# Peptides against a protein of PDB entry 8RAJ, part 77

Target 1, 54 residues: chain A of PDB entry 8RAJ
Amino acid sequence: LPAENEDPDKAVVDLHRSPPKTKDPDLTPSGIIAKVKAGDMTQETARELLLAMR

## One batch from the design tools (peptide; made by RFdiffusion4, then SolubleMPNN)

Design b2_p30_5_s3 (from b2_p30_5, 16 letters changed)
Fold by OpenDDE base, seed 3:
Structure b2_p30_5_s3 (fold): chain B 54 residues (1-54), chain A 30 residues (1-30)
Amino acid sequence: as target 1 above (54 residues)
Amino acid sequence: LTPEEREELERFFGKETFERDVERQEELER
């Protein structure tokens, strides 16, 4: 099963690894920011995900 | 990150906070 990480709060973000090329709209920078603005993600989880994508 | 995405993050988290977080992460990668 593709891990549809429907819960980004359970994504073990390795900050030392290049982010996988995801096509998941929820794991794009704009998708992450949209979830935080909607209240569906914490600012801390979003920060960790986005720092891994730099 | 694209330059546009980086600018969006700096606007969302605040530039000083985001720069500090990047610096700290670069220190942990050494």
Scores: peptide ipSAE 0.208, ipTM 0.760, DockQ to the pose 0.701
Fold by OpenDDE base, seed 4:
Structure b2_p30_5_s3 (fold): chain B 54 residues (1-54), chain A 30 residues (1-30)
Amino acid sequence: as target 1 above (54 residues)
Amino acid sequence: LTPEEREELERFFGKETFERDVERQEELER
């Protein structure tokens, strides 16, 4: 199965969905912050993802 | 969020900004 590289620009961030307990280190708060610092994610997308995880 | 993750977010966005954004999102979900 091709790993769907869910392009962060195509992830409809459902702010009402509890973040799946994805063991994806890239979707942890620290992983999201790391992507923003690397320039691989916008601050707005990161904000939306992190608010969904609260 | 764990308390540790919350502290990391507060360090990244700034505490007052993060708290305001959480409050705003809780108001939108109510």
Scores: peptide ipSAE 0.216, ipTM 0.768, DockQ to the pose 0.687
Fold by OpenDDE base, seed 2:
Structure b2_p30_5_s3 (fold): chain B 54 residues (1-54), chain A 30 residues (1-30)
Amino acid sequence: as target 1 above (54 residues)
Amino acid sequence: LTPEEREELERFFGKETFERDVERQEELER
């Protein structure tokens, strides 16, 4: 099975762009909170992302 | 945000902090 190269640049959420209507499970409020709890995202980045999604 | 998501954020960041951030974001959107 070819490893889908998840382009690591797609994980760079532009905090200044209106949140893309991305059905990305990793960019849902629950996905963001899960990343922070796992230590994979800072609380500040998560805060900015979640505020942009309100 | 859904009400449930908002409650989760208030629990995670603290209610007072989150409310202040919400108010600031609403001010920037005017």
Scores: peptide ipSAE 0.215, ipTM 0.768, DockQ to the pose 0.663
Fold by OpenDDE base, seed 5:
Structure b2_p30_5_s3 (fold): chain B 54 residues (1-54), chain A 30 residues (1-30)
Amino acid sequence: as target 1 above (54 residues)
Amino acid sequence: LTPEEREELERFFGKETFERDVERQEELER
């Protein structure tokens, strides 16, 4: 199965869906922090992803 | 991360989890 590198900017993370146990390192807490630190992700997008991980 | 961004991430992950994630990322960036 090709790992769809779903661009995190296109990850419509359904805030109401339990996050699938993503093996994608870019969608981990640490991966989100890395992207925000690099300036590749906005704080708002990071916050939305984090809310969906609850 | 700005101080505001850091506080938001700490609020979501919990402070101890966030501090470990930041430390790990800073280790990978060295």
Scores: peptide ipSAE 0.152, ipTM 0.666, DockQ to the pose 0.043

Design b2_p30_5_s4 (from b2_p30_5, 13 letters changed)
Fold by OpenDDE base, seed 2:
Structure b2_p30_5_s4 (fold): chain B 54 residues (1-54), chain A 30 residues (1-30)
Amino acid sequence: as target 1 above (54 residues)
Amino acid sequence: LSEEELRELEEFFGKEELEADIARREAELA
């Protein structure tokens, strides 16, 4: 399995845009929260991503 | 986000802080 070495911090989030439709499991609310808990994403980045999904 | 997901976010980030961030974003998008 390719190590999903996708740096989650590379997700450019524009809070002024409509929520993107993503099929990336790492960008789902649950996936984002899991990454924060694992230390793989900052809380700030997570907040921005999650707010963009509202 | 569903209401369930929103509740989970409020628990994680803090309700007041999250609501302020949401309100700001909504105002910026209006």
Scores: peptide ipSAE 0.221, ipTM 0.759, DockQ to the pose 0.487; fails the geometry check
Fold by OpenDDE base, seed 1:
Structure b2_p30_5_s4 (fold): chain B 54 residues (1-54), chain A 30 residues (1-30)
Amino acid sequence: as target 1 above (54 residues)
Amino acid sequence: LSEEELRELEEFFGKEELEADIARREAELA
């Protein structure tokens, strides 16, 4: 099965939406940091997402 | 965020930058 290119834009967490209690490991604080380290997310976007989870 | 998660964020982003961003966000939401 072709690895569905998880469109990094589909992880556009609406910062104004209650952070989805997404059991999505990619949307956890650790998952967000991992994406930044991998170069799949900017630090600015990560910072905004993480601050919205506070 | 838990205290542990906040500590990890401070280590990653830098404490001063994170605190400034928190303050900006809080001001924007007020």
Scores: peptide ipSAE 0.232, ipTM 0.769, DockQ to the pose 0.648; fails the geometry check
Fold by OpenDDE base, seed 3:
Structure b2_p30_5_s4 (fold): chain B 54 residues (1-54), chain A 30 residues (1-30)
Amino acid sequence: as target 1 above (54 residues)
Amino acid sequence: LSEEELRELEEFFGKEELEADIARREAELA
Protein backbone atom coordinates (compact mmCIF):
# COMPACT_ATOMS: atom_id res chain seq x y z
CA LEU B 1 0.00 0.00 0.00
CA PRO B 2 1.53 3.35 -0.91
CA ALA B 3 2.28 5.12 2.35
CA GLU B 4 0.36 8.34 1.91
CA ASN B 5 2.94 10.77 3.21
CA GLU B 6 0.53 12.54 5.50
CA ASP B 7 2.41 15.79 5.78
CA PRO B 8 2.66 15.96 9.60
CA ASP B 9 2.52 19.76 9.41
CA LYS B 10 -1.28 19.70 9.47
CA ALA B 11 -0.95 21.40 12.81
CA VAL B 12 -4.48 22.74 12.99
CA VAL B 13 -3.54 25.92 14.78
CA ASP B 14 -6.58 26.62 16.92
CA LEU B 15 -6.95 30.38 16.52
CA HIS B 16 -8.63 30.62 19.92
CA ARG B 17 -5.54 29.28 21.59
CA SER B 18 -2.78 31.79 22.13
CA PRO B 19 -0.52 31.03 19.22
CA PRO B 20 2.03 28.76 20.74
CA LYS B 21 5.40 30.26 20.13
CA THR B 22 5.66 27.48 17.61
CA LYS B 23 9.28 26.99 16.81
CA ASP B 24 7.85 25.26 13.78
CA PRO B 25 9.57 26.92 10.85
CA ASP B 26 6.54 26.14 8.70
CA LEU B 27 4.33 28.34 10.91
CA THR B 28 6.47 31.46 10.64
CA PRO B 29 5.08 34.30 8.52
CA SER B 30 7.42 33.32 5.70
CA GLY B 31 6.48 29.66 6.03
CA ILE B 32 2.76 30.46 5.96
CA ILE B 33 3.13 32.64 2.86
CA ALA B 34 5.10 29.88 1.17
CA LYS B 35 2.34 27.34 1.94
CA VAL B 36 -0.33 29.62 0.47
CA LYS B 37 1.63 30.13 -2.74
CA ALA B 38 2.21 26.40 -2.98
CA GLY B 39 -1.53 25.75 -2.60
CA ASP B 40 -0.97 23.90 0.68
CA MET B 41 -2.93 26.45 2.74
CA THR B 42 -5.96 28.63 2.07
CA GLN B 43 -5.56 32.40 2.07
CA GLU B 44 -8.21 32.67 4.76
CA THR B 45 -6.40 30.32 7.12
CA ALA B 46 -3.13 32.10 6.48
CA ARG B 47 -4.71 35.48 7.19
CA GLU B 48 -6.14 34.26 10.47
CA LEU B 49 -2.85 32.73 11.55
CA LEU B 50 -0.83 35.79 10.65
CA LEU B 51 -3.29 38.15 12.34
CA ALA B 52 -3.10 36.04 15.49
CA MET B 53 0.65 36.66 15.56
CA ARG B 54 0.11 40.38 16.30
CA LEU A 1 -3.31 36.87 -1.42
CA SER A 2 -5.86 39.50 -2.39
CA GLU A 3 -4.76 43.13 -2.41
CA GLU A 4 -6.69 43.71 0.81
CA GLU A 5 -5.13 40.73 2.57
CA LEU A 6 -1.69 41.78 1.42
CA ARG A 7 -2.22 45.31 2.73
CA GLU A 8 -3.29 43.98 6.11
CA LEU A 9 -0.30 41.68 6.34
CA GLU A 10 2.05 44.44 5.25
CA GLU A 11 0.78 46.57 8.11
CA PHE A 12 1.77 43.91 10.63
CA PHE A 13 4.91 42.36 9.20
CA GLY A 14 6.35 45.09 7.01
CA LYS A 15 5.83 45.55 3.29
CA GLU A 16 9.36 44.84 2.13
CA GLU A 17 9.76 41.58 4.04
CA LEU A 18 6.37 40.23 3.00
CA GLU A 19 6.87 41.13 -0.65
CA ALA A 20 10.28 39.48 -0.61
CA ASP A 21 8.79 36.29 0.84
CA ILE A 22 6.05 36.22 -1.79
CA ALA A 23 8.48 36.93 -4.62
CA ARG A 24 10.85 34.17 -3.50
CA ARG A 25 8.07 31.58 -3.47
CA GLU A 26 6.72 32.71 -6.84
CA ALA A 27 10.18 32.41 -8.33
CA GLU A 28 10.58 28.93 -6.85
CA LEU A 29 7.28 27.80 -8.39
CA ALA A 30 7.99 29.33 -11.84
Scores: peptide ipSAE 0.169, ipTM 0.683, DockQ to the pose 0.045
Fold by OpenDDE base, seed 5:
Structure b2_p30_5_s4 (fold): chain B 54 residues (1-54), chain A 30 residues (1-30)
Amino acid sequence: as target 1 above (54 residues)
Amino acid sequence: LSEEELRELEEFFGKEELEADIARREAELA
Protein backbone atom coordinates (compact mmCIF):
# COMPACT_ATOMS: atom_id res chain seq x y z
CA LEU B 1 0.00 0.00 0.00
CA PRO B 2 1.52 3.31 -0.94
CA ALA B 3 2.59 5.06 2.20
CA GLU B 4 0.42 8.12 2.07
CA ASN B 5 3.29 10.53 2.11
CA GLU B 6 0.97 13.20 3.29
CA ASP B 7 3.70 15.75 3.36
CA PRO B 8 2.64 17.72 6.40
CA ASP B 9 4.28 20.74 4.82
CA LYS B 10 1.71 20.72 2.05
CA ALA B 11 -0.97 21.72 4.46
CA VAL B 12 -0.53 25.36 3.58
CA VAL B 13 -1.98 26.67 6.77
CA ASP B 14 -3.24 30.09 5.99
CA LEU B 15 -3.05 31.39 9.52
CA HIS B 16 -5.27 34.27 8.52
CA ARG B 17 -7.97 32.06 7.11
CA SER B 18 -10.72 30.70 9.22
CA PRO B 19 -9.79 27.15 9.90
CA PRO B 20 -11.49 24.92 7.45
CA LYS B 21 -14.39 23.17 9.01
CA THR B 22 -12.67 19.99 8.15
CA LYS B 23 -14.24 16.69 8.86
CA ASP B 24 -10.83 15.28 8.15
CA PRO B 25 -9.83 13.48 11.31
CA ASP B 26 -6.23 14.28 10.50
CA LEU B 27 -6.93 17.98 10.79
CA THR B 28 -8.81 17.88 14.05
CA PRO B 29 -6.92 18.97 17.14
CA SER B 30 -6.66 15.38 18.24
CA GLY B 31 -5.58 14.29 14.79
CA ILE B 32 -2.90 16.95 14.65
CA ILE B 33 -1.57 15.99 18.05
CA ALA B 34 -1.56 12.37 16.99
CA LYS B 35 0.50 13.24 13.91
CA VAL B 36 3.04 15.08 16.02
CA LYS B 37 3.31 12.17 18.41
CA ALA B 38 3.78 9.86 15.48
CA GLY B 39 6.52 12.08 14.08
CA ASP B 40 4.47 12.87 10.99
CA MET B 41 4.18 16.57 11.80
CA THR B 42 6.42 19.12 13.45
CA GLN B 43 5.37 20.77 16.65
CA GLU B 44 5.63 24.14 14.98
CA THR B 45 3.26 23.20 12.18
CA ALA B 46 0.91 21.67 14.68
CA ARG B 47 0.98 24.79 16.81
CA GLU B 48 0.20 26.97 13.84
CA LEU B 49 -2.65 24.74 12.75
CA LEU B 50 -4.14 24.54 16.18
CA LEU B 51 -3.87 28.26 16.77
CA ALA B 52 -5.61 28.82 13.46
CA MET B 53 -8.46 26.66 14.69
CA ARG B 54 -9.05 28.78 17.75
CA LEU A 1 -11.39 24.97 19.98
CA SER A 2 -13.22 23.53 22.92
CA GLU A 3 -11.99 24.05 26.44
CA GLU A 4 -10.91 20.43 26.51
CA GLU A 5 -8.96 20.79 23.30
CA LEU A 6 -7.28 23.92 24.63
CA ARG A 7 -6.31 22.05 27.76
CA GLU A 8 -4.80 19.26 25.72
CA LEU A 9 -2.83 21.80 23.73
CA GLU A 10 -1.61 23.47 26.88
CA GLU A 11 -0.47 20.15 28.21
CA PHE A 12 1.27 19.33 24.96
CA PHE A 13 2.93 22.64 24.15
CA GLY A 14 3.14 24.20 27.57
CA LYS A 15 0.64 26.69 28.88
CA GLU A 16 2.93 29.68 28.95
CA GLU A 17 4.24 29.08 25.45
CA LEU A 18 0.77 28.57 24.06
CA GLU A 19 -0.52 31.69 25.74
CA ALA A 20 2.35 33.67 24.29
CA ASP A 21 1.65 32.30 20.83
CA ILE A 22 -2.03 33.15 21.16
CA ALA A 23 -1.23 36.65 22.31
CA ARG A 24 1.20 37.12 19.45
CA ARG A 25 -1.36 35.98 16.93
CA GLU A 26 -4.04 38.19 18.38
CA ALA A 27 -1.68 41.13 18.18
CA GLU A 28 -0.83 40.33 14.57
CA LEU A 29 -4.49 40.14 13.64
CA ALA A 30 -5.31 43.18 15.36
Scores: peptide ipSAE 0.231, ipTM 0.764, DockQ to the pose 0.691

Design b2_p30_6_s1 (from b2_p30_6, 12 letters changed)
Fold by OpenDDE base, seed 5:
Structure b2_p30_6_s1 (fold): chain B 54 residues (1-54), chain A 30 residues (1-30)
Amino acid sequence: as target 1 above (54 residues)
Amino acid sequence: MTLEELEELAREIEERRRARGEPLVRPVYF
């Protein structure tokens, strides 16, 4: 079975959802910025995620 | 907050985490 490459881009990190149980590579500071640039994350969500990593 | 300010914040956080030997991925607390 081809491992469905779950496009990592589809994980909208909902801050109000239980913290994502997976080491989502998209939760790196660079990955967060990439999602904002792609339109897959709001600037506000990105800000909150980044501040939580400080 | 502008995109540029977010990029600066992201860079600062990455540098701090790297300096502390912390993972670049947000810790998920179970």
Scores: peptide ipSAE 0.604, ipTM 0.902, DockQ to the pose 0.310
Fold by OpenDDE base, seed 3:
Structure b2_p30_6_s1 (fold): chain B 54 residues (1-54), chain A 30 residues (1-30)
Amino acid sequence: as target 1 above (54 residues)
Amino acid sequence: MTLEELEELAREIEERRRARGEPLVRPVYF
């Protein structure tokens, strides 16, 4: 059985790195919420991203 | 914070950005 290589491409958005290289050019506030609902982003990361867009 | 509070925050951010004529997408810095 091939080991499911959990794709490490969960873009660790380092919000403290100036400027955060958002690998996802399509990150909108709604897109952030969609990622949280999908389990692809934590609520904490989403909060920080949204606040950075204020 | 709850998911509902995040959804509210996201909506407020979109409304503010739209009102300012700012893009909803974060700028990609190359």
Scores: peptide ipSAE 0.605, ipTM 0.902, DockQ to the pose 0.358
Fold by OpenDDE base, seed 2:
Structure b2_p30_6_s1 (fold): chain B 54 residues (1-54), chain A 30 residues (1-30)
Amino acid sequence: as target 1 above (54 residues)
Amino acid sequence: MTLEELEELAREIEERRRARGEPLVRPVYF
């Protein structure tokens, strides 16, 4: 069975959303930058997330 | 803020979190 059910529900990390109950490995500083480079996150959201991790 | 400034900020945060023994992933509060 091809794994066609990678639900692309890569939940857009919304800073204003309640913190996910699951550890998202993509919520590293480097992962945030990768999302920005991929166009999956705005620079503003990335900045806010990074500053919240400070 | 430029992308380069964001990359620098990300690096600084990773270094700081590593120095404190904090996880690189944003804390999940249960």
Scores: peptide ipSAE 0.603, ipTM 0.902, DockQ to the pose 0.302
Fold by OpenDDE base, seed 1:
Structure b2_p30_6_s1 (fold): chain B 54 residues (1-54), chain A 30 residues (1-30)
Amino acid sequence: as target 1 above (54 residues)
Amino acid sequence: MTLEELEELAREIEERRRARGEPLVRPVYF
């Protein structure tokens, strides 16, 4: 069976351990909202990320 | 918090960061 490469680099931005990469466009406010809409991020995680950008 | 409220928060943050000349991506401090 081909190992489905679940690409673990769907960066669950662990807000508690590593600051997001300064060059990742997915960490812009708009990129965060796009991840929520895609189901790749929870609203709670998005809220925490956004509030940390204020 | 609804998705609409998150979109409003995101817009407000982008507008503030743009007005300050700050990057739209979070800075990483090591």
Scores: peptide ipSAE 0.602, ipTM 0.900, DockQ to the pose 0.334

Design b2_p30_6_s2 (from b2_p30_6, 13 letters changed)
Fold by OpenDDE base, seed 3:
Structure b2_p30_6_s2 (fold): chain B 54 residues (1-54), chain A 30 residues (1-30)
Amino acid sequence: as target 1 above (54 residues)
Amino acid sequence: MTLEELEALAREIEARLKARGEPLVRPVYF
């Protein structure tokens, strides 16, 4: 079976379930918005991440 | 909040980080 090339940039961040993995790529504010638009992140999670960066 | 409001927040955060010379990266939680 071809190893699903899981694009490391598609890592889902769930602040309430598990801390972000150290091996996961860093998310920029624009990257967070891109994930929301792609349906890979909720607006709530994005809001919390952004507020944690302020 | 709306997506537009979230985008505005992201732009504000990015601008603040840039102004402080801080990296544009998500925090690590542990």
Scores: peptide ipSAE 0.590, ipTM 0.899, DockQ to the pose 0.397
Fold by OpenDDE base, seed 2:
Structure b2_p30_6_s2 (fold): chain B 54 residues (1-54), chain A 30 residues (1-30)
Amino acid sequence: as target 1 above (54 residues)
Amino acid sequence: MTLEELEALAREIEARLKARGEPLVRPVYF
């Protein structure tokens, strides 16, 4: 059975879990907000990511 | 922090990155 291509848009980014892979999609500030709204990222993780971009 | 405040922060960060000519991407950690 073809491995269900984990929708790259469903990649959960956790700053405390693993460093970003070179193949992982880049997250823009807007993309971070979209992940929060979709329930794919916590508000706290989003805050930490955004602050790290400052 | 409310969602609206988070959105405002995102807009601020994007504006700052653009002003500096920096890429609009998450930090990469090594």
Scores: peptide ipSAE 0.590, ipTM 0.899, DockQ to the pose 0.381
Fold by OpenDDE base, seed 4:
Structure b2_p30_6_s2 (fold): chain B 54 residues (1-54), chain A 30 residues (1-30)
Amino acid sequence: as target 1 above (54 residues)
Amino acid sequence: MTLEELEALAREIEARLKARGEPLVRPVYF
């Protein structure tokens, strides 16, 4: 099966994009942290997302 | 902010959302 060339740039949530590009619209706080640990999200983006959820 | 502080923030946000009966889902922006 061809590995879907998931453009790594499309996997990163960009909060400044309307709408933000994400494959997981149901991203939870724990999911945000998991993406940071995986290197798929910056700490700054994660912080902004979490603060937007408060 | 350290990763540990970010994790603590995530836990706090989750607890707050649960206390309000709100979904644990990232908001959608238009």
Scores: peptide ipSAE 0.589, ipTM 0.899, DockQ to the pose 0.433
Fold by OpenDDE base, seed 5:
Structure b2_p30_6_s2 (fold): chain B 54 residues (1-54), chain A 30 residues (1-30)
Amino acid sequence: as target 1 above (54 residues)
Amino acid sequence: MTLEELEALAREIEARLKARGEPLVRPVYF
């Protein structure tokens, strides 16, 4: 079976994209960083989320 | 913004939340 290359773009959380069914509706600042490191979130989205927590 | 700068921002936000007595967990979407 061809491994469906899950389009890496579908796994990345984007604030301006319809909320992907993120498994985690709630995030901590460290959780946001972890998602960026995992490639599950862009740095820009992470920045915007963190700033929204101010 | 570099990853290091992003991590610094995360630490700052966490410190501010703690100082206010607010939970660290925030809804991503409402």
Scores: peptide ipSAE 0.587, ipTM 0.902, DockQ to the pose 0.515

Design b2_p30_6_s3 (from b2_p30_6, 12 letters changed)
Fold by OpenDDE base, seed 5:
Structure b2_p30_6_s3 (fold): chain B 54 residues (1-54), chain A 30 residues (1-30)
Amino acid sequence: as target 1 above (54 residues)
Amino acid sequence: MTLAELEELAREIEAAARAAGEPLVRPVYR
């Protein structure tokens, strides 16, 4: 069975999930942009997260 | 919204947080 290495480190920031209680550096404005550039986050999700931080 | 516009928004938010002494990660309270 190929172990699908679903890298568990893809914390998909689900906007519908309770805000992470931990200061995840990936939730900084710059970290959000980095996830979009990596293809790990949609531009729409990034927009909503950034606007919620404003 | 383009990637460039998202990058601008991210920079503005981060700069405002630094200027206010606020954490870069804001808990979104619903």
Scores: peptide ipSAE 0.568, ipTM 0.884, DockQ to the pose 0.341
Fold by OpenDDE base, seed 3:
Structure b2_p30_6_s3 (fold): chain B 54 residues (1-54), chain A 30 residues (1-30)
Amino acid sequence: as target 1 above (54 residues)
Amino acid sequence: MTLAELEELAREIEAAARAAGEPLVRPVYR
């Protein structure tokens, strides 16, 4: 069976959806910033995630 | 927020987590 290389980097963190049953890799604050810099996350989503980590 | 403001907020959160002995990795309980 070909291991579908699900690129783990494309997990859009939707704050309004129930937890994906997949262990989202634990987003560190630095990991959130890295996703924003890569264009994989909006600044708005990053803000909401960071504020939820307070 | 600008990217610079987000980077500042991220650093503050990481510093607070380190000071509390909390893992930098909070499971986002969705």
Scores: peptide ipSAE 0.571, ipTM 0.888, DockQ to the pose 0.405
Fold by OpenDDE base, seed 1:
Structure b2_p30_6_s3 (fold): chain B 54 residues (1-54), chain A 30 residues (1-30)
Amino acid sequence: as target 1 above (54 residues)
Amino acid sequence: MTLAELEELAREIEAAARAAGEPLVRPVYR
């Protein structure tokens, strides 16, 4: 079965991955919450990101 | 942590950044 191309456009900001040089839209706190509400980010990742911004 | 608690934390961070005149966008330098 061909590996399902998990769409690379899911820039899940992996906090452990070196920041992609691509202009990931600067994740504002509100932008993080919007991604969680859209199902594009886990609550745990959002928590870690928000705590890193504190 | 609930979604409501995450929303509260996000609002607190945004309010603090706004009060400090800091950009709401801190690049997570890792």
Scores: peptide ipSAE 0.571, ipTM 0.888, DockQ to the pose 0.431
Fold by OpenDDE base, seed 4:
Structure b2_p30_6_s3 (fold): chain B 54 residues (1-54), chain A 30 residues (1-30)
Amino acid sequence: as target 1 above (54 residues)
Amino acid sequence: MTLAELEELAREIEAAARAAGEPLVRPVYR
């Protein structure tokens, strides 16, 4: 079965969920900012993600 | 936190990772 390309845009990174074994597109800090600018991520979620990467 | 402050924080994290020789891409463990 072709791996359903889960639309990378729908990967809401929930910090409270267990690490998905799936290649969530490697959220770079710049990639997080790009999602915020696109309206695909809240500034609050982006802040939490960035602080977790520090 | 403004968008500009988030962009600054992102740049600082990327610069620190580069300086440490760490991959810029940490798998965000959900």
Scores: peptide ipSAE 0.570, ipTM 0.889, DockQ to the pose 0.353; fails the geometry check

Design b2_p30_6_s4 (from b2_p30_6, 10 letters changed)
Fold by OpenDDE base, seed 3:
Structure b2_p30_6_s4 (fold): chain B 54 residues (1-54), chain A 30 residues (1-30)
Amino acid sequence: as target 1 above (54 residues)
Amino acid sequence: MTLEELEELAREIEEELRRRGLPLVRPVYF
């Protein structure tokens, strides 16, 4: 039986619903973009995170 | 917003943080 390890780490960081559950506090701007490209983050979340870094 | 626009925004922010001597990391919310 394939253990569907639904890695709960796919918690899309919804800044409006929960503090970023991203276990990586050291996520860089480039890391945010990499997450978007990998499908692990929405463009909207990425935009909000990036703007919050200014 | 396109991916290209996000990449540009990321670059601009990274450059700004670097100029200000700030860490290139996502804000940690407490």
Scores: peptide ipSAE 0.577, ipTM 0.896, DockQ to the pose 0.450
Fold by OpenDDE base, seed 2:
Structure b2_p30_6_s4 (fold): chain B 54 residues (1-54), chain A 30 residues (1-30)
Amino acid sequence: as target 1 above (54 residues)
Amino acid sequence: MTLEELEELAREIEEELRRRGLPLVRPVYF
């Protein structure tokens, strides 16, 4: 069965809800911003994710 | 924080990671 490529961009990332999992798509800084602009991530979560990358 | 400030932070983080030769990905916890 072809693994249906779950669009990596469909995963809602919430740092407060759960830590990053190995199954979660890796987000770049630009990808985080894209999620915020799409309404799929809060600015607060995005800020915390970005700062955690530092 | 405004969206503009968040975009600036994202740029600064990306530049820092690039300078350090680190992956442009969120942390993975073990």
Scores: peptide ipSAE 0.577, ipTM 0.895, DockQ to the pose 0.354
Fold by OpenDDE base, seed 1:
Structure b2_p30_6_s4 (fold): chain B 54 residues (1-54), chain A 30 residues (1-30)
Amino acid sequence: as target 1 above (54 residues)
Amino acid sequence: MTLEELEELAREIEEELRRRGLPLVRPVYF
């Protein structure tokens, strides 16, 4: 059976934790929206991330 | 907040960052 690499590193971007790991892709505003649409991020987390970019 | 409102916010933030010459990437917290 192919190991479904459920990549557990769908890091809930803990806004209260240190910088993204060097391996984590850069999140652009558009990338954040894409994650929300994919169900990989809540709207609340996305809002907080976007506001933190300003 | 609706998805449409979130998309609007993302656009506004991107436009602001672009106008200020800032990178379109999430902040790094030390």
Scores: peptide ipSAE 0.577, ipTM 0.896, DockQ to the pose 0.382
Fold by OpenDDE base, seed 5:
Structure b2_p30_6_s4 (fold): chain B 54 residues (1-54), chain A 30 residues (1-30)
Amino acid sequence: as target 1 above (54 residues)
Amino acid sequence: MTLEELEELAREIEEELRRRGLPLVRPVYF
């Protein structure tokens, strides 16, 4: 079965889930904000991700 | 937290990472 290329735009990052798969797109700070605006990420998850980058 | 506050936080973190010469990517946990 072709690994469903999870549309990189649909990748949701869960901080409580195992390390992100190598196939997950790299989320920049701006990419995280874009995910929130698209409704693909909660503000809380985005905040936690951003703070973890520091 | 408002979206505007979140955008400001993202900007501040990007600027900090840039100043430190660090990659602008989400953390990878091992």
Scores: peptide ipSAE 0.575, ipTM 0.896, DockQ to the pose 0.376

Design b2_p30_7_s1 (from b2_p30_7, 14 letters changed)
Fold by OpenDDE base, seed 3:
Structure b2_p30_7_s1 (fold): chain B 54 residues (1-54), chain A 30 residues (1-30)
Amino acid sequence: as target 1 above (54 residues)
Amino acid sequence: DEEEERERRERERRERLERQEELLKEYFAE
């Protein structure tokens, strides 16, 4: 499979442009933390998403 | 101008949420 090296950093950089006021429970800081606690998300991915929300 | 600027901000917000949902779907689709 071609690893589409869409730099995960570019997707994260686009997330930094404005903190999403997401109403999606899965995208909220609490939802992200819940997914990490469930083992469904890595701590690194959660850190990147939470930083993008600041 | 103010309505067009509001519509632009709402569109940019929607597109950002859609991209975030896509990235989450890709991450959880393994």
Scores: peptide ipSAE 0.088, ipTM 0.515, DockQ to the pose 0.035
Fold by OpenDDE base, seed 2:
Structure b2_p30_7_s1 (fold): chain B 54 residues (1-54), chain A 30 residues (1-30)
Amino acid sequence: as target 1 above (54 residues)
Amino acid sequence: DEEEERERRERERRERLERQEELLKEYFAE
């Protein structure tokens, strides 16, 4: 079966767009940092999400 | 139109938030 090329671009954090105004505490820079400190999130995932906010 | 450009930017911000929420859901579902 040909591997369906699931477009890896759906996970690509668009670095060029204005950071979303989120009210979700889990999606705030502080919320992400809190999850990493709690051991609930990897540093890598946190870095990707924080880069997505620039 | 300045209004159409605002609506476009608001849509793009929403789509970016939805992708971040999806990434978080995928990560916490493992």
Scores: peptide ipSAE 0.106, ipTM 0.537, DockQ to the pose 0.038; fails the geometry check
Fold by OpenDDE base, seed 5:
Structure b2_p30_7_s1 (fold): chain B 54 residues (1-54), chain A 30 residues (1-30)
Amino acid sequence: as target 1 above (54 residues)
Amino acid sequence: DEEEERERRERERRERLERQEELLKEYFAE
């Protein structure tokens, strides 16, 4: 069976998923996206964290 | 039991958030 190379670049992060109610805003999808926009986080790390929320 | 299934999902969610908090702390500790 060919290994489905799931192109890691095609992992659609559902940005519309309701953020977990955390006391820490940095652990929300919106908080992570805000850090990337501020230059405080890499897009790769943000992608991994957002995928782990799925 | 529907209550046991709810408690399991809440625990798994908490453990996931704790791991994400650790990864964020590690990333910003550099």
Scores: peptide ipSAE 0.106, ipTM 0.562, DockQ to the pose 0.036
Fold by OpenDDE base, seed 1:
Structure b2_p30_7_s1 (fold): chain B 54 residues (1-54), chain A 30 residues (1-30)
Amino acid sequence: as target 1 above (54 residues)
Amino acid sequence: DEEEERERRERERRERLERQEELLKEYFAE
């Protein structure tokens, strides 16, 4: 199957749909926690993001 | 009243998303 060149512009998280089915698993509470666990995010930034999601 | 409540919800949602986008940009722009 040809790898559909997923247009890098489709990585624009469709923030405008509630709840954001962030096809970006990275912006879910679970994705944020996963980034902290991976060392790709600080606990402080994760706390701020999780608070902003409330 | 129903239109004003819709506009209020859309505004609150926009403000939340702008804040999330800002925090993400601040964290990943360094």
Scores: peptide ipSAE 0.109, ipTM 0.562, DockQ to the pose 0.045

